# Designs tried in a protein design run: peptides against a protein of PDB entry 3JWR. Part 66

Target 1, 323 residues: chain A of PDB entry 3JWR
Amino acid sequence: TRELQSLAAAVVPSAQTLKITDFSFSDFELSDLETALCTIRMFTDLNLVQNFQMKHEVLCRWILSVKKNYRKNVAYHNWRHAFNTAQCMFAALKAGKIQNKLTDLEILALLIAALSHDLDHRGVNNSYIQRSEHPLAQLYCHSIMEHHHFDQCLMILNSPGNQILSGLSIEEYKTTLKIIKQAILATDLALYIKRRGEFFELIRKNQFNLEDPHQKELFLAMLMTACDLSAITKPWPIQQRIAELVATEFFDQGDRERKELNIEPTDLMNREKKNKIPSMQVGFIDAICLQLYEALTHVSEDCFPLLDGCRKNRQKWQALAEQ
Target 2, 298 residues: chain A of PDB entry 3JWR as posed
Amino acid sequence: TRELQSLAAAVVPSAQTLKITDFSFSDFELSDLETALCTIRMFTDLNLVQNFQMKHEVLCRWILSVKKNYRKNVAYHNWRHAFNTAQCMFAALKAGKIQNKLTDLEILALLIAALSHDLDHRGVNNSYIQRSEHPLAQLYCHSIMEHHHFDQCLMILNSPGNQILSGLSIEEYKTTLKIIKQAILATDLALYIKRRGEFFELIRKNQFNLEDPHQKELFLAMLMTACDLSAITKPWPIQQRIAELVATEFWEQGDQVGFIDFVCTQLYEALTHVSEDCFPLLDGCRKNRQKWQALAEQ

## One batch from the design tools (peptide)

Design b1_p21_1_s2 (made by RFdiffusion4, then SolubleMPNN; from b1_p21_1, 12 letters changed)
Fold by OpenDDE base, seed 2:
Structure b1_p21_1_s2 (fold): chain B 323 residues (1-323), chain A 21 residues (1-21)
Amino acid sequence: as target 1 above (323 residues)
Amino acid sequence: MEAEERQRRLEEGKRLAELLI
């Protein structure tokens, strides 16, 4: 395609030029082509292209295929969300110095997972999928959408000309797919809530050890969640804009719940209750986000900007909730 | 953090998680 030719022939700017190592990064000003260039740079600067012998054209095609399999009519859970998740992963690996704690296969898997974790997202949550009796709800009992996202990821990875993993051994390939699956499934916040206590207790007791395979898996899951939620850490103007996108998507679901399911939406998805957003954001930060970024900062102090951003945004939302 | 506040946050987190996924 013309898009592929343009991407494959383009000079890829440095990570410094693209600012993709910054935790404060914003994609708002970037074109779709520039987001693809950023993605190439992430793979290159993580040594994934060289270490796994990725063909440049295949990588370009894969990126474009991933981007294409996000829906443009979804306000938040689109390519830009996946791209920002991957950028936060890249920043955590580089600026947050997590790269030195992980294997190349784990890094490869995490980056693929971050880009792929919401593939074909429909702008509705698992509860809606289940209540609407969607065909996907018949395939999976738990983490319905996350299983679908992984299935989409696997489909793309196996598509002709998209096989970025073709340079891997059979064992490396199997390992990578296992980690990708685990990482995508870990973006189910229900799983996060279930597992986070174990992670926090290991950190609190100074018993956390990345050499333990179970604790490694747990850490990768927590890191995925930290990147997926990273919008909450962004500078306030960016955070506000992303919160508007999230609210838009939730209100669209609430409207569909009224129309299609004949139910009253919950406050978070009710456009008539917009005034509750600031207090709900404070609750979200306190219940979900703060302890995660605190724990991540204990694993690597260089991740502190995520925690600091989260704390600052909590104060901003609290101030709005008091108005 | 007191145990009651931890429990409150856990219950709130569970409710929020159900909405966010």
Scores: peptide ipSAE 0.094, ipTM 0.763, DockQ to the pose 0.407
Fold by OpenDDE base, seed 4:
Structure b1_p21_1_s2 (fold): chain B 323 residues (1-323), chain A 21 residues (1-21)
Amino acid sequence: as target 1 above (323 residues)
Amino acid sequence: MEAEERQRRLEEGKRLAELLI
């Protein structure tokens, strides 16, 4: 395609030029081509292209295939969300110095998972999919969308000309796919809520050990969630704009819940309760985000900008909730 | 009252998280 030719022939700017190592990064000013160039840079600077012998054209095709399998009519859960999740992962690996704590296969899997974790997202949550009796709800009982996202990821990885994992051994390939699956499934916040207590307790007791395979898996899950939620850590102007996108998508679901399911939406998805957004954001930060970024910062102190950003945004949301 | 309100907000925040998925 013309898009593939343009991407494959383009000079890929440095990570410094692209600012993709910054926790404060914003994609708002980037074209779709520039987001693809950033993604190539992430793979390159993590040594994934070299270590796993990725062909440049295959990587370009894969990135474009992933991007194409996000919906354009979804306000938040689109390519830009996946790209920002991957950028946060890259920043956490580089600037946050988590790269030194992980294997190359884990890094490869996390980056693929971050880019792929919301593939074909429909702008509705698992509860809506289940209540609407959607065909996907017949395939999976729990984490319906996350299973679908993984299936889409696997489909793309196995598609002709998209096989970025072709340089891996059979064992490396199996390991990578296992980690990708676990990482995508970990973006189900219901699973995060169930598992985070174990992680926080290990941190609190100073018993956290990345050499333990179970604790490693737990950490990768927490890191995925930290990147997926990373919008909450962004500078306030960026945070506000992303919160508007999230609210738009949730209100669209709430409108569909009223129309299609004949139910009153929850406050989060109720367009009439827009004035509750600031207080709900404070509640979300306190219940979900703060402890995660505190724990992540304990594992790697260089991740502090995520925690600091989250705390600053909490104060901003609290100030709005008091108005 | 502050502890109860904090607990209520935490429970609400958990419920919100279940809705984000």
Scores: peptide ipSAE 0.120, ipTM 0.786, DockQ to the pose 0.703
Fold by OpenDDE base, seed 1:
Structure b1_p21_1_s2 (fold): chain B 323 residues (1-323), chain A 21 residues (1-21)
Amino acid sequence: as target 1 above (323 residues)
Amino acid sequence: MEAEERQRRLEEGKRLAELLI
């Protein structure tokens, strides 16, 4: 395709030029081509291209295939969300120095998972999928969309000309797919809520050990969630704009719930209750985000910008909730 | 923040997390 030719022939700027190592990164000014160039740079600077013998054209095709399998008519859960999740993962690995704590296969899996974790997202949550009796709800009882996202990820990875994992041994391939699956499933916040207590307790007791396979798996899940929620850590103008996209998507779901299911939407998805957004954001930060970024900062102090950003945005949302 | 309001916000935040899925 013309898009593939343009991407494959383009000079990939440095991570410094692209600012993709910055926790404060914004994609708002980037073209789709520039987001793909950033993605190539992430794979290159993590040594994944070299270590796993990726062909440049195959990587370019895979990136474009992943991007194409996000819906353009979804306000938030689109390619830009996946790209920002992956960029936060890259920044956490590089600037946050998490790279030195992980294997190359874990890093490979996390980057693929971050880019793929919301593939074919429909702009509706698991509750909507279940209540609408969608065919996907018959295949999976829990984490319905996350299972679908993984299935889409696997389909792309196995598609002709998209096989970025073809340089791996059979055992490396199996290991990578296992980690990708676990990482995508970990983006179900219901699973995060169930598992986070164990992680926080290990940190609190100073018993956290990444050499333990179970604790490693737990950490990768927490890191995925930290990257997926990383919009909450961004500089206030960026955070506010992303919160508007989230609200738009939730209101679109609420409108569909009224029309298609004859259900009164919850406050979060009710367009008429937009004035509650600031207080809801404070509640979300306190219940979900703060303790996660605190724990991540205990694993690596260089991740502090995520915690600091989250705290600053809490203050901004609190000030709006008091108006 | 009063302890009750903090608890309410924590419960609300958990419900919000379930909606982000």
Scores: peptide ipSAE 0.132, ipTM 0.811, DockQ to the pose 0.751
Fold by OpenDDE base, seed 5:
Structure b1_p21_1_s2 (fold): chain B 323 residues (1-323), chain A 21 residues (1-21)
Amino acid sequence: as target 1 above (323 residues)
Amino acid sequence: MEAEERQRRLEEGKRLAELLI
């Protein structure tokens, strides 16, 4: 395609020029081509292209295939969300110095997972999929969408000319796919809520050890969630704009719930309750986000900008909730 | 924050998390 030719021939700017190492990064001013260039830079600067002998054209095709398999009519859960998740992963690995704590296969898996974790997202949550009796709800009982996202990820990875993992041994390939699956499934916040207590307890007791395979898996899951939720850490103007996209998608679901399911949507998805967004954001930060970024900062102090951003945005949302 | 209000917000935040899935 012309798009592939343009991407494959383009000079890839440095990570510094692209600012993709910054926790404060925003994609709003970037073209689709520039987001793809950023993605190439992430793979390159993490040594994944070299270490796993990725062909440049294959990587370019894969990135474009991943981007194409996000829906343009979904307000939040689109390519830009996946790209921002991957950028946060890259920043956490580089600026947050987590790279030195992980294997190359884990890094490869996390980056693929971050880019792929919401593939073919429909702008509705697992509860809607279940209640609408969607065919996907017949295939999976729990984490319905995350299983679908993983299936889409596998489909792309196995598609002709998209096989970025072809340089891996059979064992490396199996390991990578296992980690990708675990990482994508970990983006189900229900699983996060279930598992986070163990992680926080290990941190609190100073018993956290990344050499333990179970604790490693737990950490990768927490890191995925931290990157997936990283919009809450962004500078306030960016946070507000992303929160508007999230609210738009949730209101679209709520409108569909009324129309298709004949139910009253919850406050978060109710367009008429837009005035509750600030208080709900404070509740979300307190219940879900703060402890995660505190724990992540305990694992690597260089991740503090995520925690600091989350705290600052909590104050901003609280001030709006008091108005 | 009173312990009750904190608990309410935590429960609300959990419910919100279930909706982000």
Scores: peptide ipSAE 0.132, ipTM 0.806, DockQ to the pose 0.704

Design b1_p21_1_s3 (made by RFdiffusion4, then SolubleMPNN; from b1_p21_1, 12 letters changed)
Fold by OpenDDE base, seed 5:
Structure b1_p21_1_s3 (fold): chain B 323 residues (1-323), chain A 21 residues (1-21)
Amino acid sequence: as target 1 above (323 residues)
Amino acid sequence: MEEELREQRLKEGKELAQLLI
């Protein structure tokens, strides 16, 4: 395609020029081409292209395929969300110095997972999929969307000319797919809520050890969630814009719940309760986000900008909730 | 009152988390 030719021939700017090592990064001013160039830079600067012998054209095709399999009519869970998740992963690996704690296969898997974790997202949550009796709800009982995202990820990875993992051994390939699956499934916040207690307790007791395979898996899951939720850590103007996209998608679901399911939406998905967003954001930060970024910062102090951003945004949301 | 508000916010925050799933 012309798009592939343009991407494959383009000069890829440095990570510094693209600012993709910054926790404060915003994609709002970037074209689709620039987001793809950023993605190439992430793979390159993580040594994934070299270590796994990726062909440049294959990587370009894969990135464009991933981007194409996000829906443009979904307000938040689109390519830009996946791209921002991957950028946060890249920043956590580089600026947060987590790269030195992980294997190349784990890094490869996390980056693929971050880019792929919401593939073909429909702008509705698992609860809607279940209540609407969607065909996907017949295939999976739990983490319905995350299983679908993983299936889409596999489909793309196995598609002709998209096989970025073709340089891996059979064992490396199996390991990578296992980690990708675990990482995508970990973006189900229900699983996060279930597992986070173990992680926080290990941190609190100073018993956290990345050499333990179970603790490694747990950490990768927490890191995925930290990157997926990283919008809450962004500078306030960026965070507000992203929160508006999230609210738009949730209100669209709530409107569908009323129309299609004859259900009164929850406050978060109720367009009439927009005034509760600041209070709900404070609750979300306190219930879900703060402890995660505290624990992540304990694993690597260089991740502090995520925690600091989350704390600052909490104060901003709290001030709006008091008005 | 502050504790009740905090508990309510924590409940709402968990409900929010269930909606992002």
Scores: peptide ipSAE 0.147, ipTM 0.824, DockQ to the pose 0.752
Fold by OpenDDE base, seed 3:
Structure b1_p21_1_s3 (fold): chain B 323 residues (1-323), chain A 21 residues (1-21)
Amino acid sequence: as target 1 above (323 residues)
Amino acid sequence: MEEELREQRLKEGKELAQLLI
């Protein structure tokens, strides 16, 4: 395609030029081509291209295939969300110095997972999928969409000309797919809520050990969630704009719930309850985000900008909730 | 009242988390 030719021939700017090591990064001004260039740079600067012998054209095709399999008519859960999740992962690995704590296969898996974790997202949550009796709800009992996202990820990875993992041994490939699956499934916040207590307790007791395979898996899950939720850490103008996209998607679901399911949406998805957004954001930060970024900062102090951003946004949302 | 509000916010925050999925 012309898009592939343009991407494959383009000079990939440095990570410094692209600012993709910054926790404050914003994609709002970036073209789709520039987001793909950023993604190439992430793979390159993590040594994944070299270590796993990725062909440049295959990587370019894979990135474009991943991007294509996000829906353009979804307000938030689109390519830009996946790209921002991957950028946060890259920043956490580089600027947050987590790269030195992980294997190359884990890093490879996390980056692929971050880019792929919401593939073919429909702008509706697992609850809607269940209540609408969608065919996917017959295939999976829990984490319905995350299973679907992984299936889409696997489909793309196995598609002709998209096989970025072709340089791996059979064992490395199996290991990588296992980690990708675990990482994508970990983006189910219901699973996060169930598992986070173990992580926080290990941190609190100073018993956290990345050499333990179970604790490693737990950490990768927490890191995925931290990157997935990283919008909450962004500078306030970026945070506000992303919160508007999230609200738009939730209201679109609420409108569909009214129309298609004949149910009154929850306050979060109710377009008439926009005035509750600030208080709900404070609740979300307190319930879900703060402890995660605190714990992540205990694993690596260089991740502090995520925690600081989350705290700053909490104050901003609280001030709006008091108006 | 503050504890109830906190519990409500925590519940809403968990619901938000379920909605982001």
Scores: peptide ipSAE 0.151, ipTM 0.818, DockQ to the pose 0.612
Fold by OpenDDE base, seed 4:
Structure b1_p21_1_s3 (fold): chain B 323 residues (1-323), chain A 21 residues (1-21)
Amino acid sequence: as target 1 above (323 residues)
Amino acid sequence: MEEELREQRLKEGKELAQLLI
């Protein structure tokens, strides 16, 4: 395609020029082509292209295929969300120095998972999919969308000309796919809530050990969630704009719940409850986000900008909730 | 107090997560 030719022929700017190592990064000013260039830079600067012998054209095609399999009519859970998740992963690996704690296969898997974790997202949550008796709800009982996202990821990875993993051994390939699956499934907040207590307790007791395979898996899951929720850590102007996108998508679901399911939406998805957004954001930060970024910062102190950003945004949301 | 606060946050988080999942 013309898009592939343009991407494959383009000079890829440095990570410094693209600012993709910054936790404060924003994609708002970037074109779709520039987001693809940033993604190439992430793979290159993590040594994934070299270590796994990725062909440049294949990587370009894969990125464009991933981007194409996100919906444009979804306000938040689109390519830009996946790209921002991957950028946060890149920043956590580089600036947060988590790269030194992980294998190249784990890094490869996490970056692929971050880009792929919401593939074909429909702008509705698992509860809506289940309650609407959607065909996907017949395939999976739990983490319905996350299983679908992984299936889409696997489909793309196996598609002709998109096989970025073709340079891996059979064992490396199996390991990578296992980690990708676990990482995508870990983005289900229901699973995060079930597992986070174990992670926080290991941290609290100073018993956390990345040499333990189970604790490594747990850490990768927590890191995925930390990147997926990373919008909450962004500078306030960016945070506000992303919160508006999230609210738009949730209100669209709430409107569908009223129309299609004849139910009153929860306050979070109720357009008439827009005035509750600040207090709900404070609740979300306190219940879900703060402890995660505290624990991540304990594993790597260089991740502090995520925690600091989350705390600053909590204060801003609290000030709005008091008005 | 910290444990009670943690349990409260966990409960609130589960309620919020049911909204997000």
Scores: peptide ipSAE 0.090, ipTM 0.771, DockQ to the pose 0.374
Fold by OpenDDE base, seed 1:
Structure b1_p21_1_s3 (fold): chain B 323 residues (1-323), chain A 21 residues (1-21)
Amino acid sequence: as target 1 above (323 residues)
Amino acid sequence: MEEELREQRLKEGKELAQLLI
């Protein structure tokens, strides 16, 4: 395709030029081509291209295939969300110095998972999928969309000319796919809520050990969630704009719930209750985000900008909730 | 009142998390 030719022939700027090591990174001014160039840079600077013998054209095609399998008519859960999740993962690995704590296969899996974790997202949550009796709800009892995202990820990875994992041994391939699956499934916040207590207790007791396979798996899940939610850590102008995209998507779901399911949407999905957004954001930060970024900062102090950003945005949302 | 407000915010935050699922 013309897009593939343009991407494959383009000079890939440095991570410094692209600012992809910055926790404060914004994609708002980037073209789709520039987001793809950033993604190539992430794979290159994590040594994944070299270590796993990725062909440049295959990587370019894979990135474009992943991007193409996000819906353009979805306000938030689109390519830009996946790209920002992957950029936060890259920043956490590099600037947050988590790279040195993980294997190359874990890093490979996390980056693929971050880019793929919301593939073919429909702009509706698992509750909508269940209540609409969608065919996907018959395949999976829990984490319905996350299983679908993984299936889409696997389909792309196995598609002709997209096989970025072709340089791996059979055992490395199996290991990588296992980690990708676990990482994508970990983006189900229900699983996060279920598992986070164990992680926080290990941190609190100073018993956290990445050499333990179970604790490693737990950490990778927490890191995925930290990257997926990283919009809450961004500089305030970026945070506000992303919160508007989330609200738009939720209101679109609420409008569909009224029209298609004949139900009154919950407050978060209700367009008429937009004035509750600031208080709900404070609640979300306190209930979900703060402890996660605190725990992540205990694993690596260089992740502090995520925690600091989250705290600053809490103050901003609190000030709006008091108006 | 401050504790009740905190509990309410925590409840709302968990509800928000369930909607992101």
Scores: peptide ipSAE 0.148, ipTM 0.825, DockQ to the pose 0.741

